Peptides against a protein of PDB entry 8PQO. Designs and how they scored, part 41

Target 1, 252 residues: chain A of PDB entry 8PQO
Amino acid sequence: VLLKEYRVILPVSVDEYQVGQLYSVAEASKNETGGGEGVEVLVNEPYEKDGEKGQYTHKIYHLQSKVPTFVRMLAPEGALNIHEKAWNAYPYCRTVITNEYMKEDFLIKIETWHKPDLGTQENVHKLEPEAWKHVEAVYIDIADRSQVLSKDYKAEEDPAKFKSIKTGRGPLGPNWKQELVNQKDCPYMCAYKLVTVKFKWWGLQNKVENFIHKQERRLFTNFHRQLFCWLDKWVDLTMDDIRRMEEETKRQ

## One batch from the design tools (peptide; aimed at target 1 I108 H114 L219)

Design b1_p21_2_s3 (made by RFdiffusion4, then SolubleMPNN; from b1_p21_2, 12 letters changed)
Fold by OpenDDE base, seed 5:
Structure b1_p21_2_s3 (fold): chain B 252 residues (1-252), chain A 21 residues (1-21)
Amino acid sequence: as target 1 above (252 residues)
Amino acid sequence: SPITMEQAMLIANLVLDYYFS
């Protein structure tokens, strides 16, 4: 098992982020080829647990159509079905990813707290001390081009070049986080994303767990660069606007 | 947050690579 806590600092408020995240997820999904194909929504309902209230979703990603025919024919039963269970109680979110074939031998868990700070809180997910000492804290700087793969880089999604017309935020220079502390009029937050990866198959545990973390970090970095650079597209939207957009998308 | 199709494919490839290796 490998645990890392990714801390993504953004020059937006926690309330703004709720809108921006939903918008950016929807926008990113539209840009993906074959988006939505093979996704089965089993459950989408409100939940209440231990004082936590939110929306619970259970989705299955059927990957059979995404792999070559010979792979599909040879793949073990359940190997191409990925289950995603998500509890969205913003500002807290939890996602659990499993595979039917690997069962208990595979787990990706992503737990996120969105806090109005600069990523300075320790153990926001309240792990036991013995567990917390094994968690690596990883800071993601959305303005740092060196953290972005060349193949992922887009100038229109570069926070170091973007300036929001509506808010005046950006571009983010090398010391933007330090400068933000002195800018009373600019909101900020940190997404604390605790990622737990378990891959129990002998001989591949460390390799696969590290690989998955690398991919998660890449995903978080690119997504939040987009979220910030799309600020002018979503900052004036309300949650009701987002809900309407989602409903309209479902009808198409 | 839902995973991207790319991420799901990467996970699937890891599973398949292990099984067929």
Scores: peptide ipSAE 0.031, ipTM 0.711, DockQ to the pose 0.697
OpenDDE base, seeds 1, 2, 3, 4: peptide ipSAE 0.032, 0.029, 0.026, 0.026; ipTM 0.723, 0.658, 0.654, 0.655; seeds 1, 2 fail the geometry check

Design b1_p21_2_s4 (made by RFdiffusion4, then SolubleMPNN; from b1_p21_2, 12 letters changed)
Fold by OpenDDE base, seed 5:
Structure b1_p21_2_s4 (fold): chain B 252 residues (1-252), chain A 21 residues (1-21)
Amino acid sequence: as target 1 above (252 residues)
Amino acid sequence: SPITMEQAMLIAFLVLKYYFS
C-alpha cells in the first residue's frame, strides 16, 4: 500500500472551484475518444452518512469492446470491469476504484478536501499518526512546465501563458504562489487529494503502486491546468447553469 | 470523476499483466 497526499494550489475560491471542476470534467469527457461508451451508471442518488450529505455514484467501466478480441477471449472473468464508487459531498469527495477480478488485491482510493488555504494543513484527512507518518505530501504546481509531459503539453492550457480576461488572473509566474499571499483580491484554495493505492503483485507491488501514483499525478496536473486556463468559460456560470448543462448532456 | 476511459484501460492492462504473470 502506498499513500501520497497531493496538494494542488489554485488561484480560485472553493466556491468557484465547485463550478470549475464540474465544467472541466464535462468538457474533458466531451474530448475523450469514445465518449461514455462502455460506462454503465448503476447508482446515482443522494446519500446521508455520519452527518455527511452528498451524491453517491456507482459506475462500471466495461472494457470488453475496448480491447482486441483475443484479449477479451483470454481475459479472466471480471478483469475488464472497473468499478468506480464516488461520494461527492463538496467540499469533500471520496472515490474508490476496484476491479472484479483482483478483488481486495487492488484498490485506488482518492479522498479530497477542498480548503481555502495554501496547502498548509497537516493531516486534513485525520489519519492515525502511524498512518500519517508514512504519507508523502506532494505539491503540484500548475504553472511548472517541468511537471508536464511533453506529449500532454498544450500552449492554450499553459497557466504560465494564460491570462483571464474576466478575472484578470494569470499568467502564473514562477513565484505565483508566494505572490498570491500579497494579492488580497485574488482568492485561493488547495485541493488536498489523499491517494491510497494498493496493488498486491508479488515482487512488483511497489513498482506498480508507484506507477499508478505517477498516472494520478499526471491526471491531476493536466486537469487543473485545464481548469485554470478555462476560467473565462466557467467563472460566470452558476451551479444551476451546470445542472442544466448536465441535464442537457444526459438527454443527448 | 477522477477516472477516464484511458485510465480504466491502463488499469485493465495492469490487471491482465498481473493475471498472465
Scores: peptide ipSAE 0.290, ipTM 0.874, DockQ to the pose 0.670
OpenDDE base, seeds 1, 2, 3, 4: peptide ipSAE 0.041, 0.043, 0.035, 0.037; ipTM 0.738, 0.741, 0.685, 0.692

Design b1_p21_3 (made by RFdiffusion4)
Pose (drawn by RFdiffusion4):
Structure b1_p21_3 (pose): chain A 252 residues (1-252), chain P 21 residues (1-21)
Amino acid sequence: as target 1 above (252 residues)
Amino acid sequence: VDDLKQVFNVLDNLLSKLTQV
């Protein structure tokens, strides 16, 4: 099983990231026809354990209505049921993604620490030493064009070409992280996203784990580029504003 | 081809949604 820590250094504060991430998930999913239908909340409750106080959820995403009929008929029972178990104690969160048919043999776990630093902490997740020694640290720079697939590139989602009206932050150059250390004002943070991918069937552990990690890096990069370029849309929102928009979207 | 693209988009969009934390 392969583990990688993706470190996403951002010119926002940790407080700001919480609101921005919630807004961005909702906004990026605004054009998807077929969003919200098929989402099933099995469990939604508070939890507390040894310093980590938060909210636990168990949700199922039924994909039967979103795939061709033959895929629904051919799919083994439960293969189209995606389970997500989430522990949200921001600035820490853990999510576990499984498939009902694959049980625990296909698993994607993301454990994230959101810290007010420049991604300089080591083993921020406090792994056992030997296990930590086998974790690759992968840095995601949202200003680096070379880290974006050409088919994914969009000028309107390029931090190198965006300046915030409300904050004046951006555009981001190759030295933006250096100018953060030399700066006393603009906030910054790093999301330490430790990703574990497990695929135990058919001897395809390596191929699937690698494919998933490549796709997870692409998604983290594109998502956080979008998040920064949308700074004017969400930076003035509070958590109460986010919860209100959630209840609003709940009516339908 | 179009059905494959549909399946891929569905899975890619869901993965994109779930793994952003």

Design b1_p21_3_s1 (made by RFdiffusion4, then SolubleMPNN; from b1_p21_3, 12 letters changed)
Fold by OpenDDE base, seed 2:
Structure b1_p21_3_s1 (fold): chain B 252 residues (1-252), chain A 21 residues (1-21)
Amino acid sequence: as target 1 above (252 residues)
Amino acid sequence: SAALEQVKKVFDSLFRKLTMR
């Protein structure tokens, strides 16, 4: 098991982020080739549990058509079906990813708290002290180009170049986070993403767990760079606007 | 190893489909 807490600082408020996240998820999905192919939505409903209220989703990713033929031929039954269960009770979110074949030997869990701070809170997910000692804190700087793979880099999604016309935020210089403290009119937040990865397979556990973390970090980095650079597209939208857009997309 | 590369290909396919959480 490998645990890391990714802390993503953004020059947006917690309330703004809720809109921006939903918008950016939808936009990123449109940019992906193949659309919803291979994705089955089993459940999408509101939930209430233990004082937590939000939206629950259960999706299955059928990867049979998305992997090379030789991989598909060698894959055990159920190995290419990935289940994603997500509880979105913003500002808290939890996602659990499992596999039919691996069962208890495979887990990706992502727990996120969105807080109006600069990533300074320790153990925001309230882990036991012994468990917390094993968590590596990883700061993601969306303005740092060195954290972006060359193949992922787009100039139009570079926070170091982007200037928001609507808000005046950006571009984000090397010391943008420190400068935020002096900018009373600019809101900020941190997404604390505790990622738990388990891949119990003899000889491959550490390599695969590290690989999955690398992919998650890549996803978080690219997504939040996009979210910020798309600020002018979503900052004036309300949650009602987002819900309407989602409904319209479902009808298409 | 061949097994590792196969596993990576599966996850590469997965992460292309996963949405931000």
Scores: peptide ipSAE 0.590, ipTM 0.952, DockQ to the pose 0.287
OpenDDE base, seeds 1, 3, 4, 5: peptide ipSAE 0.577, 0.585, 0.580, 0.575; ipTM 0.950, 0.951, 0.951, 0.950

Design b1_p21_3_s2 (made by RFdiffusion4, then SolubleMPNN; from b1_p21_3, 10 letters changed)
Fold by OpenDDE base, seed 2:
Structure b1_p21_3_s2 (fold): chain B 252 residues (1-252), chain A 21 residues (1-21)
Amino acid sequence: as target 1 above (252 residues)
Amino acid sequence: SEAEEQVKKVLDSLLSKLTMR
């Protein structure tokens, strides 16, 4: 088991982020060819649990058409079916990813708290002290180009080059986080993403767990760079606007 | 290894489809 807490600081408010996240997810999905293929939504309903109120989603990703033929032929039954269970109670969210074949030997859990701070809170997910000692805190700086793979880099998604016309935020220089503290009119937040990865396979556990974390970090980095650089596209939208857009997309 | 490559390919396909929702 490998645990890391990714802390993503953004020059947006917690309330703004809710809109931006939904917009950016939708936009990223549109840009991906075949994004909806092989995805089965089993459950999508409101939930209330232990004082937590939000939306519960259960999806199955059927990867048979998304992998090479030789992988499909060699894969055991159920190995290419991935279950994603998500509890979205913004500003808290939890996602659990499992596999039918691996059962308890495979787990990706992503728990996120969105807080109006600069990533300074320790153990925001309230782990036991012994468990928290094993968690690596990883800060993601969306302005740091060195954290972006060359193949992922796009100039139009570079926070160091982008300036929001509507808000005046950006571009983000090397010391943007320090400067943000002195800017009373600029909101900020941190997404604390505790990622738990378990892959029990003799000889491959460490390699695969590290690989998954690497991909998650890559995803978080690229997504939040996009979110910020798309600020002018979503900052004036309301949650009602987003809901309407989602409904319209579902009908198409 | 072949097993490692297969696993990584499957995971890459999966993780590329994951969203921040």
Scores: peptide ipSAE 0.221, ipTM 0.863, DockQ to the pose 0.303
OpenDDE base, seeds 1, 3, 4, 5: peptide ipSAE 0.211, 0.219, 0.208, 0.208; ipTM 0.857, 0.861, 0.859, 0.858

Design b1_p21_3_s3 (made by RFdiffusion4, then SolubleMPNN; from b1_p21_3, 13 letters changed)
Fold by OpenDDE base, seed 3:
Structure b1_p21_3_s3 (fold): chain B 252 residues (1-252), chain A 21 residues (1-21)
Amino acid sequence: as target 1 above (252 residues)
Amino acid sequence: KEDLEKVKKVFDSLFRRLTMR
């Protein structure tokens, strides 16, 4: 089991982020080749549990047609079906990813708190001390070009180049986080993403767990770079606007 | 090594389709 807490600082408010996240998710999904093919939504409903209220989703990612033929041919039954269960109670969210074949031997859990701070809270997810001491805190700097793979880099999604017309935020220079503290009128937040990865396969556990973390970090980095650079597209939208857009998308 | 590559291919496909949570 490998745990890391990714802390993504953004020059947006927690309230703004709720809109921006939903917009950016939708936009990013449109840009992905193949769209939603292979994704089955089993459940999408509101939930209430232990005072937590939000939206519960259960999706299955059927990857049979999405992997190389030789992988598909050799994959055991159920190995290419990935289940994603998510509890979205913004500003808290939990996602659990499992696999039919691996069962208890595979787990990706992503627990996120969105806080109006600069990533300074320790153990925001309230782990036991013994567990918390094994968690690596990883700060993601969306303006740091060195954290982006060359194949992922797009100039129009570079926070170091982007200037928001509507808000005046950006571009984010090398010391943007330090400067942000002194910018009274600029909101900020941190997404604390505790990622738990378990891949119990003899000889492969460490390699795969680290690999998954690298992919998660890559996803987080690219997504939040997009989110910020798309600020002018979503900052004036309301949650009602987002809901309307989602409904319209479902009808297509 | 072969198993690792197969696993990576699966996750590559998965992560391209996962949405941010």
Scores: peptide ipSAE 0.565, ipTM 0.944, DockQ to the pose 0.318
OpenDDE base, seeds 1, 2, 4, 5: peptide ipSAE 0.562, 0.562, 0.564, 0.523; ipTM 0.943, 0.944, 0.944, 0.936

Design b1_p21_3_s4 (made by RFdiffusion4, then SolubleMPNN; from b1_p21_3, 9 letters changed)
Fold by OpenDDE base, seed 4:
Structure b1_p21_3_s4 (fold): chain B 252 residues (1-252), chain A 21 residues (1-21)
Amino acid sequence: as target 1 above (252 residues)
Amino acid sequence: SDDLKKVQEVLDSLLRRLTMR
């Protein structure tokens, strides 16, 4: 098991982020030219538990038609079915990813707190001390080009070059976080993403767990760079606007 | 391998949709 807490600081408010995230997810999905999946929604309902109130979803992603033929032919039954269970109680979210074939031997858990701070809280997810000491804190700086793979880099998604016309935010220089503290009118937040990866397979555990974390970090970095650079596209939208957009998309 | 690259792309796409909600 490998645990890391990714901390993504953004010059947006917690409330703004909710809109921006939903918009950016939708936009990123549109930009995908391949790698689609067959999605089966098993559950989509509100929940209340232990003071947590939100929306629970259970989806199955069927990858049979999305992988190469040789993989499909060799894959055991259930190996290409991914289950996602998600508890969305923004500003808190939890997602659990499992596989039918691997069962308890495979787990990706992502727990996110969105807080109006600069990533300074320790153990925001309230782990036991013994568990917390094994968690690596990883800071993602969306303005740091060195954290972006060359193949992923796009100038139009570079926070160091982007200037928001609607808000005046950006571009983000090397010391943007320090400067933000002195800007009373600019909101900020941190997404604390605790990622737990388990891949129990003899000889491959560390390799696969590290690989998944590497990919998650890459995805978090690219996504939040996009989210910020698309600020002018979503900052004036309301949650109702987003809901309407989602409904229209579903009808197509 | 081209096949491995395709698998990687599928996984990346899936992870993006799953983890950024």
Scores: peptide ipSAE 0.184, ipTM 0.812, DockQ to the pose 0.695
OpenDDE base, seeds 1, 2, 3, 5: peptide ipSAE 0.165, 0.165, 0.166, 0.170; ipTM 0.807, 0.810, 0.806, 0.805

Design b1_p21_4 (made by RFdiffusion4)
Pose (drawn by RFdiffusion4):
Structure b1_p21_4 (pose): chain A 252 residues (1-252), chain P 21 residues (1-21)
Amino acid sequence: as target 1 above (252 residues)
Amino acid sequence: DSITMEQMLRHASLVLYYYYS
């Protein structure tokens, strides 16, 4: 099983990231016809354990209505049921994604620490030493065009070409992280996203784990580029504003 | 760190692809 820590250094604060991430998930999914239908909340409750106080959820995403009929007929029982178990104690969160048919043999776990630093901490997740020694640290720079697939590139989602009206932040050059250390004002943070991918069937552990990690890097990059370029849309929101928008979207 | 529609479809498609391969 392969583990990688993706470090996403951002010119926002940890407080700002919480609101921005919630807004961005909802906004990026605004054009998807077929969003919300098929989402099933099995469990939604508070939890507390040794310093980590938060909210636990167990949700199922039924894909039966979103794939062709033949896919629904051919799919082994439960293969189209995606389970997500989440522990949200921001600035820490853990999500575990499984498939009902694959049980625990196909697993994607993301454990994230959101810290007010420039991604300089080592083993921020406090792994056992030997296990930590086998974790590759992968840095994601949202200003670096070379880290974006050309088919994914969108000028309107390019931090190198965006300046915030409300904050004046951006555009981001190759030295933006260096100018952060030399700066006393603009906030910054790093999301330490430790990703574990497990695929235990058919001897395809390596191929699937690598494919999933490459896709996770691409998604982390594109998502956080979008998040920064949408600063003017969400930077003035509070958490109460986010919860209100959630209830609003709940009516339908 | 919630799952997207793309990730869900990819997650399910990988299982289907390797089951019938």

Design b1_p21_4_s1 (made by RFdiffusion4, then SolubleMPNN; from b1_p21_4, 10 letters changed)
Fold by OpenDDE base, seed 3:
Structure b1_p21_4_s1 (fold): chain B 252 residues (1-252), chain A 21 residues (1-21)
Amino acid sequence: as target 1 above (252 residues)
Amino acid sequence: GAPTMEQMKLFAFLVLEYYFE
């Protein structure tokens, strides 16, 4: 088991982020060809538990059509089905990813708290001390180009170059986080993403767990760079606007 | 171009599936 807490600091408010996240997810998915193919939505309903109120989704990603024929032919039963269970109770979110074949031997859990701070809180997810001492805190700087793979880099998605016309935020220089503290008019938040990866396979545990974390970090980095650079596209939208957009997308 | 969020998720899943063989 490998745990890391990724802390993504953004020059947006927690309330703004709720809109921006939903918009950015939708926008990023538009450019994917066949992105919805093989996705089965089993459950999509509101939930309320232990004071937590939000939306619960259960999706199955059927990867049979996404892998080469030889992989499909050799894959054990259930190996190409990935389950994603998500509890979206913003500002708290939890996603659990499992595989039918691996069962208890495979788990990716992503728990996120969105807080109006600069990533200074320790153990936001309130882990036991024994567990928390094994968690590596990883700060993601969306303005740091060195954290972005060359193949992922786009100038139009570079926070170090982008300036929001509507808000005046950006560009984000090397010391933008330090400067942000002195800017009373600019809101900020941190997404605390606790990622738990379990892959119990002899000889491959560390390799796969580290690989998954590397991919998650890459995902978080690119996504939040996009989110910020798309600020002018979503900052004036309301949650009602987002809901309407989602409904319209479903009809298409 | 840069992979979308969904593409990166799928990529991770596909790599994991490779190890299931």
Scores: peptide ipSAE 0.036, ipTM 0.697, DockQ to the pose 0.207
OpenDDE base, seeds 1, 2, 4, 5: peptide ipSAE 0.033, 0.033, 0.032, 0.031; ipTM 0.692, 0.690, 0.656, 0.657; seed 4 fails the geometry check

Design b1_p21_4_s2 (made by RFdiffusion4, then SolubleMPNN; from b1_p21_4, 7 letters changed)
Fold by OpenDDE base, seed 5:
Structure b1_p21_4_s2 (fold): chain B 252 residues (1-252), chain A 21 residues (1-21)
Amino acid sequence: as target 1 above (252 residues)
Amino acid sequence: DAATMEQMLLIANLVLDYYFS
């Protein structure tokens, strides 16, 4: 098992982020080929647990259409079905990803707290001390080009170049986080994303767990660069606007 | 009355693309 806590600092408020995240997820999904194919929504309902209230979703990603025929024919039963269970109680979110074939031998869990700070809180997910000492804290700087793969880099999604017309935020220079502390008019937040990866197959554990973390970090970095650079597209939207957009997308 | 669905599809797609595409 490998745990890392990714801390993504953004010059937006927690309330703004709720809109921006949903917009950016929708926008990014439109740009992905084959998005939504083979996705089965089993559950989408409100939940209440231990004082936490939110929306629960259970989705199955059927990968049979995404692999070559010979792979599909040779794959063990259940190996090409990925289950995603998500609890969205913003500003807290939890996602659990499992596989039917691997069962308890595979787990990706992502727990996120969105806090109005600069990523300075320790153990926001309230792990036991013995567990917390094994968690690596990883700071993602959306303005740092060196954290972006060349193949992922787009100038129009570079926070170091972007200037928001509507808010005046950006571009983000090398010391933007330090400068933000002194800018009382600019909101800020941190997404604390605790990622737990378990892959128990002997001989592949470390390789796969590290690989998954690498991909998660890549995703978080690129996504939040987009989110910020798309600020002018979503900052004036309301949650009702987002809901309408989602409904319109479902009808297509 | 249902809350807005926050999707982690991008995470799944990233993992799936590596292993299955």
Scores: peptide ipSAE 0.039, ipTM 0.720, DockQ to the pose 0.109
OpenDDE base, seeds 1, 2, 3, 4: peptide ipSAE 0.031, 0.026, 0.026, 0.027; ipTM 0.718, 0.649, 0.651, 0.651; seed 3 fails the geometry check

Design b1_p21_4_s3 (made by RFdiffusion4, then SolubleMPNN; from b1_p21_4, 9 letters changed)
Fold by OpenDDE base, seed 4:
Structure b1_p21_4_s3 (fold): chain B 252 residues (1-252), chain A 21 residues (1-21)
Amino acid sequence: as target 1 above (252 residues)
Amino acid sequence: EAPTMEQMLLFAFLVLKYYFE
């Protein structure tokens, strides 16, 4: 089991992020190959558990068409079906990813707190001390080009180049976080994403767990760079606007 | 539906496609 807490600082408010995240997910999904193809929604309903209210979703991602032919041909039954269970109670969210074939031998858990700070809180997910000491804190700086793979880099998604017309935020220089503290009118937040990865296959555990973390970090980095650079596209939208957009997409 | 960033993990798995190739 490998645990890392990714901390993503953004020059947006927690409230803004809720809109921006939904918009950016939708936009990024449209830009990627396949979009929602191969996704089966089993459950999408409100939930209330232990004083936590939110939306529960259970989705199955069928990856048969998204892997090489030889993998599809050799994969055991259920091996290419990924189950995603999510409890979305913004500003808190929990996602659990499992696989039908691997069962308890495979787990990806992502627990996120969105806080109006600069990533300074320790153990925001309230782990036991013994567990917390094994968590690596990883800071993602969306302005740091060196954290972006060359193949992922796009100039139009570079926070160091982007200037928001609507908000005046950006571009984000090397010391943008420190400068942000001195700007009273600029909101900021941190997404604390605790990622737990378990892959219990002998000889492959460390390799796969590290690989998954690498991909998660890559995803978080690219996503939040996009989110910020798309600020002018979503900052004036409301949650109702997002819901309408989602419904419109469903009708297509 | 209320898509979240975590749902984009699907695209992370798409990287596996290229990893195996």
Scores: peptide ipSAE 0.085, ipTM 0.748, DockQ to the pose 0.160
OpenDDE base, seeds 1, 2, 3, 5: peptide ipSAE 0.065, 0.049, 0.064, 0.064; ipTM 0.734, 0.727, 0.736, 0.738

Design b1_p21_4_s4 (made by RFdiffusion4, then SolubleMPNN; from b1_p21_4, 10 letters changed)
Fold by OpenDDE base, seed 5:
Structure b1_p21_4_s4 (fold): chain B 252 residues (1-252), chain A 21 residues (1-21)
Amino acid sequence: as target 1 above (252 residues)
Amino acid sequence: EAPTMEQMLTFAFLVLESYFA
């Protein structure tokens, strides 16, 4: 089991982020091919538990069409079915990913708290001390180009070059996080993303767990760079606007 | 019903599965 807490600091408010995240996911998904094929929605309903109120979803991702034919023929039963259970109660979110074949031997869990701070809270997910001591805190700096793979880099998605016309935020210099403390009119937040990866196959545990973390870090970095650089596109949108956009996308 | 960022991570996992396939 490998646990890392990714802390993504952004010059936006927690309330703004809710809109920006939904917009950015929708926009990013337009650039991805075949994202909807093989997705089965089993459950999509509101939930309430222990004061947490949100939306619960259970989806199955059928990967049979996403892998080569020889893999489909050799894959054990259930190996190409990925279950995703998600509890969306913004500003808290939890997603659990499992596989039918691997059962308890495979788990990806992402738990996110969105807080109006600069990533200074320790153990925001309230783990037991024994578990918390094994968590690596990883700070993602969206302005740091060195954290971006060359193949992922786009100048139009570089927070160090972008300046929001509508808000005046940016560009983000090397000390932008420290400067936020002195900018009373600029909101800020941190997304605390605790990622738990378990892969119990002997000989592959460390390799796969580290690889998954690498991919998730890459995704978090690129996504939040986009989210910030698209600020002028979503900052004036309401949640109702987002809902309308989602409905329009479903009709296409 | 639009996916959140966390749900988009599942798509990243789909790419991962394709890598191992």
Scores: peptide ipSAE 0.176, ipTM 0.789, DockQ to the pose 0.170
OpenDDE base, seeds 1, 2, 3, 4: peptide ipSAE 0.147, 0.106, 0.146, 0.031; ipTM 0.782, 0.766, 0.780, 0.673

Design b1_p21_5 (made by RFdiffusion4)
Pose (drawn by RFdiffusion4):
Structure b1_p21_5 (pose): chain A 252 residues (1-252), chain P 21 residues (1-21)
Amino acid sequence: as target 1 above (252 residues)
Amino acid sequence: SVVYDIVVGAVMHFRETHHAM
């Protein structure tokens, strides 16, 4: 099983990231016809354990209505049921994604620490030493064009070409992280996203784990580029504003 | 092959539409 820590250094504060991430998930999913239908909340409750106080959820995403009929007929029972178990104690969160048919043999776990630093902490997740020694640290720079697939590139989602009206932050050059250390004002943070991918069937552990990690890096990059370029849309929102928008979207 | 494409595809479909904090 392969583990990688993706470090996403951002010119926002940890407080700001919480609101921005919630807004961005909802906004990026605004054009998807077929969003929200098929989402099933099995469990939604508070939890507390040794310093980590938060909210636990168990949700199922039924994909039967979103795939062609032949895929629904051919799919082994439960293969189209995606389980997500989430522990949200921001600035820490853990999500575990499984497939009902694959049980625990196909697992994607993301454990994230959101810290007010420039991604300089080592083993921020406090792994056992030997296990930590086998974790590759991968840095994601949202200003670096070379880290974006050309088919994914969108000028309107390029931090190198965006300046915030409300904050004046951006555009981001190759030295933006250096200018953060030399700066006393603009906030910054790093999301330490430790990703574990497990695929235990058919001897395809390596191929699937690598494919998933490459796709996770691409998604983390594109998502956080979008998040920064949308700074004017969400930076003035509070958490109460986010919860209100959630209830609003709940009516339908 | 079909089962493989379905299970991997289903998880990827979810991952492309949802983002962890």

